# Peptides against a protein of PDB entry 3C66: the designs that were tried, part 150

Target 1, 189 residues: chain A of PDB entry 3C66
Amino acid sequence: KSWANLFEKNDFFFRYKFYLEITAYTRGSDEQHLKWSGLVESKVRLLVMKLEVLAGIKIAHPFTKPFESSYCCPTEDDYEMIQDKYGSHKTETALNALKLVTDENKEEESIKDAPKAYLSTMYIGLDFNIENKKEKVDIHIPCTEFVNLCRSFNEDYGDHKVFNLALRFVKGYDLPDEVFDENEKRPSK

## One batch from the design tools (peptide; made by RFdiffusion4, then SolubleMPNN)

Design b2_p27_2_s4 (from b2_p27_2, 9 letters changed)
Fold by OpenDDE base, seed 5:
Structure b2_p27_2_s4 (fold): chain B 189 residues (1-189), chain A 27 residues (1-27)
Amino acid sequence: as target 1 above (189 residues)
Amino acid sequence: MSYELKGEPFIIDEEKDVIVMKAIPKS
């Protein structure tokens, strides 16, 4: 079975206690973002393979579809805020200070011509072989290799003013609201 | 250009709620 057929959306975000979020950020054109996010997405399978071979990881399952969002991002400070606050339910409310771009508002003059930050987020569900609470699983090496693989693909991706990449380890109860449908209850702590 | 992850090592600790790593250019 392909990874794509393992979990329906609803089961995926409730099945695991832990998730690795991979977010590609672009403050620039939609074309720039498409190239950058597409590259990052294409490498996620390699990260999964590297995670699966770690003794402390029982399962690493990628969600098959990225989550796409974009914000009006007039300043570099706004771009830093997006990168700081996005990806956790605890902090995402800070993004309400920015205008979310939607299909309904994208043609408004104030939004159409505004500088934008684009986000593409991929999720990996994680299950650990933690028999003893003391075994720390270090995923730093695979994650660093993944980042280097993405960033080294083109020299242009070294421009941190335009292109960014973040990895977040998040518990299921602190996943962003975007992963749940309006009628779904967030996992409890 | 090589990159490093800014922040503490990604040690998955059940007690940590969120761990964030941002890719930065290696100096």
Scores: peptide ipSAE 0.226, ipTM 0.799, DockQ to the pose 0.644; fails the geometry check
Fold by OpenDDE base, seed 4:
Structure b2_p27_2_s4 (fold): chain B 189 residues (1-189), chain A 27 residues (1-27)
Amino acid sequence: as target 1 above (189 residues)
Amino acid sequence: MSYELKGEPFIIDEEKDVIVMKAIPKS
């Protein structure tokens, strides 16, 4: 199957048992987030290439489009909470305590002028070489290199109060709700 | 043998050590 056929949303989040989530966070302006998330997105391809050559990884396929979300984020504690809770179905309900910015509410004065946290999340579907009983896959190195590459690109990205980057391993049944359409059932465990 | 992933979600910042994420064979 060509890589191109994997880009259809329809089955991507059902095809793999494991996903690597890469989330770029920005507590600042939309412009800051666009630059940061765009940079991170541009480097995901390099991460994929490094993952693909690991002996224990059979497939590392990126989803083509980021998922975008934003929350009203009045405090640093809220920003930490977003970073902690986002990216898993088990924990994402905690984000309901925050005001999700939507196209419907973004023009409300209380939301328009509020500090915001922006999130862009990229997904990599992972398939492992299950047949090899002795293989251990360590992705620490490629992930570390990826983060270092992103963070070192501009000095401004060293400001963790504004810019953050998280990597999370998630099973298909624990993917965030945002990846599924309303009519789609979550993968079972 | 099936693999299981061992590791925790992590936020990589200057103050936190990067958590090692490993796929290991299921015992």
Scores: peptide ipSAE 0.037, ipTM 0.548, DockQ to the pose 0.042
Fold by OpenDDE base, seed 2:
Structure b2_p27_2_s4 (fold): chain B 189 residues (1-189), chain A 27 residues (1-27)
Amino acid sequence: as target 1 above (189 residues)
Amino acid sequence: MSYELKGEPFIIDEEKDVIVMKAIPKS
């Protein structure tokens, strides 16, 4: 099956036991985020290629569409909270303390001029050649290379007050709600 | 500037539900 056929959302978030989430964070302008997230997104394929050649990885399939979200982010602490809580169903409820920016509310005065954190999240579905539960696959190297590739592209991306990048390994049952349609049941453990 | 991943070694552990790595500047 061509990579193109895997990009249909239909069963992607049900197909794999494990997912690698790559989130680009920007606390700044939409333009800043567009540049940063666009860069990160452009490099995901390189990460996939590096993951695919690891002996412990059977499959690394990217979901090609990023998930976009933005929150009112008045403080640096809020920004840290977003980075800590986003990307897991277990923790994402903490983000309810922040105002999610939506198309419906974005023009409200309290939101329009508020500092925002923008998030773009890419997903890679992972299947492992783990015959023995004791065999751990080390993806640290390719992930570190990916991070360095993204962060070193422009010196501005070194400003952690504005730009952040996180990788999160998540089980299918703990994926964020955003990846499922309202009518879809979350995968069971 | 070189970056390192802050967090646990990104070793896939089936016992862990979530492993988070944040990129931080290498000291």
Scores: peptide ipSAE 0.169, ipTM 0.775, DockQ to the pose 0.633; fails the geometry check
Fold by OpenDDE base, seed 3:
Structure b2_p27_2_s4 (fold): chain B 189 residues (1-189), chain A 27 residues (1-27)
Amino acid sequence: as target 1 above (189 residues)
Amino acid sequence: MSYELKGEPFIIDEEKDVIVMKAIPKS
């Protein structure tokens, strides 16, 4: 069975109990976001390598494609809200207060020139060694190293008003709706 | 500049549904 079949979207988000989400945020131009998110994406493989060597981690499998979204983001508070609420099914409904930018609405005058927050989210499926479940697997160190690696690449990425990076550890049943097709049933608890 | 992850440490806790860490500049 070709490795290609392992990367079918439909199986990936049902295969693991746990996922690490890596979201690159940009409140600025699309060009700024493309550079930032592209950098972050390019470093995910290094994070995977660091995770794989941890004794408690059996598998760290990156999903091949980022998920892209953008919101009208008129204020810094809105940008903070996006960063707080995005990435979990439990909290993502709070983002309904913001205008999601779509291909259908992006040319509307009220949206076209509005400040935007861009999001690119990468997923890593995680499988843990059951025997080591008693061992608190701390992924804080490799995640911190990853963040520092991304943020240190360019001094411009130090501007937290524009560029942000968050990591979320989520269970499969609490993945954002964006990872599932409309006809797919969310994993149960 | 060095960054830190603000939030709860990424410790595998089966009771937790979500752990969020934000990257912030170290003061």
Scores: peptide ipSAE 0.164, ipTM 0.754, DockQ to the pose 0.625; fails the geometry check

Design b2_p27_3_s1 (from b2_p27_3, 9 letters changed)
Fold by OpenDDE base, seed 5:
Structure b2_p27_3_s1 (fold): chain B 189 residues (1-189), chain A 27 residues (1-27)
Amino acid sequence: as target 1 above (189 residues)
Amino acid sequence: MVKYSTDEPYLLKSGDKISGKPFIIDL
């Protein structure tokens, strides 16, 4: 199968047992988010390269496109909740308490002028060398270096009230609903 | 050695002191 076929959405979220999610958060303007998420996205390839050379990682395969969402986010507590609950099927139901911004509702007065949290999420499929040695793979170092690289790029990105970045390790059956079409069945446990 | 149970997703937040938790994937 050509490398190009591995980037088709339909196969990507079923191909791997494990995924690393990289989410850029912005509580501010859409312009601020575009700059921040664009920076994060531009650095994902560097993280992949660092993951691929780790003992025990067989494959680190990035998905080509970010998933984008935005919520009405009136308080800092709401922003913390989004960062805590987003990225897992087990916890994402908590986000139903917030108003999801859609193309259909974005022009409503209650939504248009409301404070918003913007999210852009990149996915990396992970395959591990399961052979004889339970090689514990420590991905903390490359992930930390990645976060520091993104945060240090511009002084403005040091403001945690506006800009945030999270990396989440998730199993395929616990991927967020956003990665599946309505007719697709989640991977089994 | 903090066994990160595969049941709790490893979550690295940029606001948290990244300093100390090894993310060891125990398969």
Scores: peptide ipSAE 0.189, ipTM 0.730, DockQ to the pose 0.354; fails the geometry check
Fold by OpenDDE base, seed 3:
Structure b2_p27_3_s1 (fold): chain B 189 residues (1-189), chain A 27 residues (1-27)
Amino acid sequence: as target 1 above (189 residues)
Amino acid sequence: MVKYSTDEPYLLKSGDKISGKPFIIDL
């Protein structure tokens, strides 16, 4: 049974207290982003496998589809801001200073010709073994190995001006607004 | 001192180099 069919979107973002977000960033062409994000997405299963073998992790469950977004990104500073602020409800409001590219505005000349940052975000729901209340879970190693794996796959992905990757650990109540439908209430603390 | 507080989001970034707080989760 392919992992893809098991979880309906509606329950995934309410099921776990903790999530690991994996965002592939591209400041370049849509084609460049498609290749980069596709690579990152293809490796998420390897990260899940490495997380699942950690003693403190009971479940690591990937959401099947990426969330796609793009922003007008005229400067390198804007690109850094996107990487710093994206992926948390607390910080995502800072992105309101940037123009989000939508199907409604993508044909505007000011947007069409502007430099863009493309984002593809994958989510992993995490359930921890609570029985050992004092057990620290170190996920730094598997996350670092994942980043190294993705960036070393092709020499082109070493260009940090174009291609970037971030992993963010968030609580369910701090997930970005994009994961919830208009009729869904954000999980409470 | 690695603060293991789950209250602070852990962010691992890959730019010119891998940077970020160690993802050590204290539950």
Scores: peptide ipSAE 0.249, ipTM 0.760, DockQ to the pose 0.391
Fold by OpenDDE base, seed 2:
Structure b2_p27_3_s1 (fold): chain B 189 residues (1-189), chain A 27 residues (1-27)
Amino acid sequence: as target 1 above (189 residues)
Amino acid sequence: MVKYSTDEPYLLKSGDKISGKPFIIDL
C-alpha cells in the first residue's frame, strides 16, 4: 500500500495494534498554539524516520492530519490533568470535568474569555518485528531527541506553564474516541 | 526534557528533567 493511501483516515486507526500519540499542548493563546503545534507537527517526520530504523520497529506510519481540541483550563492543575488523561480511552473520561470548546460554544461569554488549553495530536501507527525475539523495544532515544528538538527550537517553548509536549504509547483498543467516526466500532483487543 | 509518568509507563511528558526511566515498549 502506498504511503499516499495511509493519509486517508479510512482504516488507519484499525490498521495497527499500536500507536504513538504526540500531543502538543498550549495553555495560552491560539496563536501561541498554532506556532507550537506547527513546529511539533513539522518534526514528526523526523521522529518517524528515527523510529523506522529501530530493529524492533517494522513500520512507523504517521497520520498526517492533527486532531485538534481545546478545553477551558482555569488552573494549572487542570492543565496537568489534561496532559495526564488525554490520549487514552481509559482516562479521557476525566476530561469531561472540563468544558470542551466547540464551534457551537466558543462564543459563549463563559468560554470566550476563559483560559484555554489547546491540543494538537499526531498519531504514528506502529508495526513491530515479532520475529525479533525482543519482547521490548526501547524508543527512549528517538522520543527524547524529538522532545528536545521541539523544546529547544525556541526559548519560549521552555515555559512548561504554557507549552508542553507528550508522547503516549497506546494500543489500538485504547485510542481516544476522537479518532473514530460515530459509526466506527472501536478495535477489540 | 522529558518526564515519564510513574503511573503510566507509556506516557512521556515534557518536564524539567529527563527521566532516567527509558521509554520502553513492552509487547
Scores: peptide ipSAE 0.189, ipTM 0.708, DockQ to the pose 0.476; fails the geometry check
Fold by OpenDDE base, seed 1:
Parts: C-alpha cells; sequence; structure tokens
Structure b2_p27_3_s1 (fold): chain B 189 residues (1-189), chain A 27 residues (1-27)
C-alpha cells in the first residue's frame, strides 16, 4: 500500500495489530491546552525516529491528526479517572459518568462555566520484526525520554494539577471508539 | 526517578512523577 493509503483514517486503524497512544491532558483553559497539546504534537516525530531505529520495530507510523475531546471535570478525582480510563475500549465506558462537551451542549450554562479537562491524542501504528527471534521489545527508554522532553520544555508544564501526559500501548481491537466511524466494525481478537 | 505502578501494564503516566510499568513488550 502507498504511504497515501496509510494516512487515510479508515486504513490506518485497521493496518496494525498494535498502537502507541500519546495523550496530552489539560485541566484548565482551552488556551492552556492549545499550547500544551501543540508542544506534545510537535515532538511526536522525535519519538517516532527513536522507535524506528529499535531492532524489534519494523514500522512506527504516526497518524498525523490528533483526536480532540473535552469533559466537564469538577474534581481532581474526575481528572485522575479520565487519565486512567481513556485510551482503551475496555475502560472508556467509565467516562460515560462524565459530561462530554460537544458543539451542541457547549453553550449550556452548566457546561460553559464548568471546569474542563481537554484531551489531545496522537496515534502511532507499530509493526514488529519477529524474524530476529526477539520475543521482547523494550520501548521504555524512548517513551520516558519523550515524556521528559515535553514536561521540561516549560516550567509551567510541571504543574501536574493542570498538565499531564500519558503513553499507552494498545492492541488494535482495544482502540477507543473515537478512531472508528459509526458504520465501521471494530477489529476482532 | 521513575516510579513503577502496580496498575495496568503498558501505561506510562506523567503527573508529579513519571509512573508506570516498563514498556517491555512480550510478543
Amino acid sequence: as target 1 above (189 residues)
Amino acid sequence: MVKYSTDEPYLLKSGDKISGKPFIIDL
């Protein structure tokens, strides 16, 4: 398949067995989130480069567009729940307890002035090289370096009550619902 | 210093401290 086909949403999320999710979280203003998520997104290509040179990784392919969502987030416990439950089909149903902000409801008085958590998620498709008899691939170092790079860029991003970052390794059948169209069938195990 | 959590494998969280299990993928 051409590179052009791999950048199509529908092909990308069916192309790989494994994905790395990078999610930037902000409990604050939309302006704060725009700056934070923009920084994280700008560094994703550096992570890809570090992954591609690992002997156990055949392909590390980024999806170029972030997925955006926001929730009413009145408490710190709600913010922790979002960080724990987002990014997996297995756990994302827990987020139904929170009010998702939409274009239809964002002007409602109860939502407009409510504390919010903003999420921006980038995806990297992973293909592993099984021929090298390496049963184990360690991606911990490049992922940790990426997190440190993002959080150390500005002192303000040290405030974990506002700014957070998570990396999640996910199987294709356990991708969040957001990556599929309503008429698309989720990959099976 | 990375604190390893007992929580879900293959989740690296960055709050006050980086937490999570090492991303050692067993294929």
Scores: peptide ipSAE 0.196, ipTM 0.716, DockQ to the pose 0.453

Design b2_p27_3_s2 (from b2_p27_3, 9 letters changed)
Fold by OpenDDE base, seed 4:
Structure b2_p27_3_s2 (fold): chain B 189 residues (1-189), chain A 27 residues (1-27)
Amino acid sequence: as target 1 above (189 residues)
Amino acid sequence: MIKFSTDEPYLLKSGNEISGKPFIIDL
């Protein structure tokens, strides 16, 4: 990775007070996840365009690359927990109850053959027109349209047991640990 | 179906005042 790419990453997650996280979840095969996440990622630019036209949004800046992770996910309850707890520093510690799949452990028999949840997460940095104290910014509409666009692309993506899509609005200080390098301190409140 | 997360809001009502919750949508 070029020094430029590292610098751009580090600056991005400190630049904004607020972020919209878009996570595509798949409880199934890697192939299923690649198709689903690839579709979601391809549509993020359309969401950005819809956010940018909102009067209360000054900037909607997408990060260029997804964050990829996978967990051993033996039950549907585990899959629901991943969807609820992922994407916030406050709640991500609950995921420590699950086995994170890594390059080091992926060939272990207990992990290799286990059911998995795959995650691909995109980030949009948001800057709001704060001076307009009276303006309500409702991102629910563009977010709902985005989800509908993704889920309606293929009938298979209607299966919530396999494919899910979450949008999380977070503050910069509550971003997941994955976005920071080991030597970086979280943004302050 | 819309599932709301327990954590952070998704709606900016006025200035820096934020309300609501993150959501998971199953259409």
Scores: peptide ipSAE 0.038, ipTM 0.572, DockQ to the pose 0.103
Fold by OpenDDE base, seed 2:
Structure b2_p27_3_s2 (fold): chain B 189 residues (1-189), chain A 27 residues (1-27)
Amino acid sequence: as target 1 above (189 residues)
Amino acid sequence: MIKFSTDEPYLLKSGNEISGKPFIIDL
């Protein structure tokens, strides 16, 4: 299968047991988010390259399209909650306490001018080499380097009140609902 | 069997300081 065919959503979220989620958060303007998320997205390939060279990682496969969402985010505590709860099926229900911004509601007066948190999430499917040797895979190193790379790129991205970045390691059965189509059944354990 | 260093989900957050425990996968 060509690399191009692997980027089709078709089975990406069913293909791997493990995923690394990279979420860029912005509590600010859409323009700020576009710049921040665009930067993060541009660096994901570098993270993939660093993951692929780890002996215990057989495949690090990026899903090239980001998932976009935004919430009304009136407080800093709400912003922290988003960062803590987003990216896991187990915890994402906590986000129901916040107003999801949609194309249908974005022009509502209560939403239009409200403070917003914007989210762009990239996914990397991970396959591990389960060979007979007890190999330790430390993904924290490349992940930390990635975060540092993104944060240090521009001084503005040091403002944690506006710009944040999280990496979450999840099992396929705990992926957020956003990655599945309405007719798709969530992977079993 | 893939064993994780912790039973806790790996979540690396960037705030003022990068927060998160090292995530070591024992293969």
Scores: peptide ipSAE 0.208, ipTM 0.776, DockQ to the pose 0.346
Fold by OpenDDE base, seed 1:
Structure b2_p27_3_s2 (fold): chain B 189 residues (1-189), chain A 27 residues (1-27)
Amino acid sequence: as target 1 above (189 residues)
Amino acid sequence: MIKFSTDEPYLLKSGNEISGKPFIIDL
């Protein structure tokens, strides 16, 4: 069976115990975010290649589509909160204090002209080689190289008030709600 | 520059100087 037949989109977030999530953040315009997120997304395959060659990693499988969201973000503290709380089921409820921008509300005067934080998130499913119970897998090097690659591409991406990038290692049961359909049950511990 | 979350060992934030614990996964 081809790799395509084994990964029906519906099973990706249930197939792995561990995920690496890569989130590009932009507090600015949608145009700024499109450029930044597009760059980050274009480099994810390079990160996958670097992860796959690590002895402790059996599989590094990218999900092909980003998840997109945006929030009204009036303050720098709100932007820090988004970066701290997003990407984990345990912490994402804190984001309910912010106004999520939707197709239904985006034209409201209070939202249309408000400062916004844009988020694009890519997921990599990880399977580890468990043969040696003592094996520490160090993904610091490839993750650091990836971040440096993205940030060094344009000098403007050095502005942390506007552009940010986070990599989060999460367990499947702690994935954000956005990755599951309304009728899907979250993986148990 | 990469900043590791001090509170969550598996969150790597890009922004400040590379500070924090290495992204080492204990299996």
Scores: peptide ipSAE 0.130, ipTM 0.680, DockQ to the pose 0.487; fails the geometry check
Fold by OpenDDE base, seed 5:
Structure b2_p27_3_s2 (fold): chain B 189 residues (1-189), chain A 27 residues (1-27)
Amino acid sequence: as target 1 above (189 residues)
Amino acid sequence: MIKFSTDEPYLLKSGNEISGKPFIIDL
């Protein structure tokens, strides 16, 4: 199968048992988010390269497109909740307490002028060398280096009230609902 | 059998806040 065929959505979220999620968060303007998320997205390939050279990682495969969402986010506590709960099927139901911004509702008066949190999420599928070598894989180092690289790019990105970045390790059966179509069945445990 | 260092998912927030243990696959 050509490398190009591996980027089709249909197989990507079923192909791997494990995923690394990279989410850029912005509590501010859409313009601020576009700049921040664009920077993060531009650096994902560097993280992939660092993961690929780790002993015990067979494949680190990035998905080609970000998933984008936004919520009405009136408080800092709401923004913390989004960062804590987003990215796992087990916890994402907590986000139902917030108003999801959609193309259908974005012009409503209560939503249009409300403070918003913007999210852009990139996915990396991970395959591990399970063969007889007890290889300890520690992804924390390359993940920390990636976060530091993104946040140090511009002084404005040091403001944790506006700009945040999270990396989450997730099992395929615990991926967020956003990655599956309505007719798709989640991977089994 | 892939053993995870924790039952809690690895979550790194903003480079310094970590929930769960670093994802160490103990193969």
Scores: peptide ipSAE 0.218, ipTM 0.764, DockQ to the pose 0.298

Design b2_p27_3_s3 (from b2_p27_3, 8 letters changed)
Fold by OpenDDE base, seed 4:
Structure b2_p27_3_s3 (fold): chain B 189 residues (1-189), chain A 27 residues (1-27)
Amino acid sequence: as target 1 above (189 residues)
Amino acid sequence: MVKFSTDEPFLLKSGNEISGKPFVIDL
């Protein structure tokens, strides 16, 4: 099967029980975020390769496109909240306390001049080898190596007030609403 | 130096249970 057929959005978020979410955060300019997120996205394939060689991982498939959003983020506490709450259906409702930037509202004075947090999220679908109930798969090492690779690329990315990176392991039923179309029903438990 | 928001590793344990909280990495 060609790689192209593996990346169709239509069933990607229903195909796997587990997903690894990789989110690049930027509290700064859109230009800063473009550089940071672009770097992170460019390295996702290397993470996939490192995951696939783990004995407990049967399949690691990246989704082809990032999900992008931005919020008005007036405080550092708001930025921490975004990083804590984003990426899970259970917790994403907390983000309703922040103003989502949209094409419709981005020109409003209160939004245009406000500090913003930008988010770009990549998804990896994971299938595990279940045959050995005692088998432990540790993805901490490849994830740590990935983070180090991204953050060491430029000294500017050492500024945690501006640039952050999160990895979240989620079940399919707990994926954020953004990955589903309006007519799609969220996977059941 | 990479700092994780949590010290809990991502582990797939017996029964396909996953332990470990999502982590935010700060440099």
Scores: peptide ipSAE 0.037, ipTM 0.557, DockQ to the pose 0.065
Fold by OpenDDE base, seed 2:
Structure b2_p27_3_s3 (fold): chain B 189 residues (1-189), chain A 27 residues (1-27)
Amino acid sequence: as target 1 above (189 residues)
Amino acid sequence: MVKFSTDEPFLLKSGNEISGKPFVIDL
């Protein structure tokens, strides 16, 4: 199977039991988010390379397309909530308290000029090498290095009020609803 | 089986150093 076929959405979110979710957050302008998310996305390949060389990781497979979402985010507390709740099926329902920006509503006066949080989310499917008898896989180093790399790229990205980056380790059954098509059933436990 | 080192899912927020092991592979 060509690498190209692996990048098709078809079964990516069903192939792995575990995923690393990388979300770039921006509470600011769309332009700010485009720059920030673009930077983060550009570095994901480096993270993948660092993950793949870990003895406990058999495969680190990036999904090539980001998932984009945005919410009306009137307060800093709302922004913190988004960062805490997004990326898990168990917690994402909390985001229903916020207004999701859609193509249908983006021109509404109450939304158009409202403060927004923009989210770009990348996924890495993880397959572990259990055969290597390594009881522990430590991804903290590559993940921290990745965050530091992104944050240090531009001084502006040090402003946590605007720019944020989160990495979440999730099980396949706890992936956000956004990764599944309407007709797809969530993976079972 | 892969177990989280903590009962909480691994979440790294911006600027925070990850000192802990996110998960343990139970053989």
Scores: peptide ipSAE 0.138, ipTM 0.718, DockQ to the pose 0.283
Fold by OpenDDE base, seed 1:
Parts: C-alpha cells; sequence; structure tokens
Structure b2_p27_3_s3 (fold): chain B 189 residues (1-189), chain A 27 residues (1-27)
C-alpha cells in the first residue's frame, strides 16, 4: 500500500464538511449480518455513482472499509434505540447503556449466548458545488433508491425486526467517535 | 454557505416504510 493511500485514509474524516453514513443493522446471527452487510456494502458504489452525477455534488468519496460493532441487544426497544442513537456524536453516548461486544468479553457466559445487534457502517465524504447560492441538492432520491435496492434484493431483508438500513447525513464535527483514533482531535465546528 | 432545510441531521430509516426527512440541502 502506497504512502499516499495511508495519508488519504488518515485524513478522510477531516477532509470533508459533510458525510453520508450508511449503516446496516442485524439483530440475529453473525452469519445473517455477514450476508446483509455484504450486500449493502456491495451496492454503495452504485449510490456513489448516483450522487456524483448530481449537479450540486462535486465529490462523493466512499471510505473503503466498513466500521464494525456489535451490542448485546436483549429487546426490540434496545434495537430501536441503537438505530436512533448510532451515527452521531451527540447521541452515541446513549449506546453506553448497552453492552458492547469485544474480543475480550465475547466468550463471557452472559454475552456469548445473548441476542446481538450487529452494525456495519460505510462512510461517504461529500463536497458540494457552492457556485450558485440558489441551488438545492436533493440526495433523498438516490438514497431512497439505494435503500429500496438493498431491501428488495431478498424477501428476508424485508423483516425489519432482523434487518435494518439507515442513512444519516452528518457534519464532520458530529461523526461518531469510532472514526477517530484515540489521539485524534475531533474536527471543530 | 451550505444551509440545511432543518437544524436536525437528516436520517433516512428503512423499516417497512422509508421514514425520515428529505435530504435537501440549500447551497
Amino acid sequence: as target 1 above (189 residues)
Amino acid sequence: MVKFSTDEPFLLKSGNEISGKPFVIDL
């Protein structure tokens, strides 16, 4: 991997003012999540292509790697909470009420057989063409098409109790903590 | 300056129906 690729990775979450977060959720098995998240990830490039052709979008740059996390998720309410709170620095502290599954704790008896919610998150950095102050950019259409594409791929993915997909548009200063190294300072407002 | 149609972050959730505020950005 070239040094250039390392630098590009290191500054990705500082490079853009705006990001689109795509999170695949699974409350079920790791195998179910692997299939679902893999499908979603495989379609992200199509979303990028649809975003790039919008006149108001200068750049739509996908980050190459998903961020993976999993939580003990004993109830449907917990699963809804994860979907509501994840993906924003302002709200992610609510996730501290749930047990994060780690390599260190995954074999604990209370965690091993517990219901899990799995999360895979892809990031797209966005740069906009600001030349015409009267231009509106509507990314709702390509995002909706993307969601429909993923959900319609298999009938099983219509079960919202198991499989979910969310797209969140966030400012760089409100990115989740997971995207920054421990020694990195979050972008300022 | 990029202006958002809302002060709240745009969130598109997929359940049985797609819910969320439209991702409309004023440039």
Scores: peptide ipSAE 0.147, ipTM 0.730, DockQ to the pose 0.347; fails the geometry check
Fold by OpenDDE base, seed 3:
Structure b2_p27_3_s3 (fold): chain B 189 residues (1-189), chain A 27 residues (1-27)
Amino acid sequence: as target 1 above (189 residues)
Amino acid sequence: MVKFSTDEPFLLKSGNEISGKPFVIDL
């Protein structure tokens, strides 16, 4: 299979039992988010390379496109809630308390001028080498190195009030609804 | 069967300030 066929959305979110989610958050302007998320996206391949060399990881496969979303985010507490609740089907319902920005509502006066949190989420499918009887795979080191690499790139990205980066390890059945089309059924446990 | 040390999702919010359990997967 050509590399191109591996990046088709159609089966990516059904292919793996486990996923690593990388979310870049920005509470600020769309321009700030574009720069931040673009930087994070540009470094994902380095994380993949570091994951692939771990003895317990058989495959680390990045999805090619980020998922983009934005919320009205009037308070710092709302921003913390987004970072805590986003990225899991179990917890994402808490985000219903916030106004999702859509193409239909973005021009509404109450939304247009409101503070916003922007999210760009990248996914890595993970397959593990169960046969090698390694009892434990520690992905903490490569993930921490990745976060430090992104945060240290520019001094501005050290401002946690504006820029944030989270990595979440999730099971395929607990992926956010955004990764599935309306006609697709969520993977079962 | 890959067993995770916890059923809680691992969440890393920053490089130096890790919120949650280490990203250790029990295989």
Scores: peptide ipSAE 0.139, ipTM 0.727, DockQ to the pose 0.334

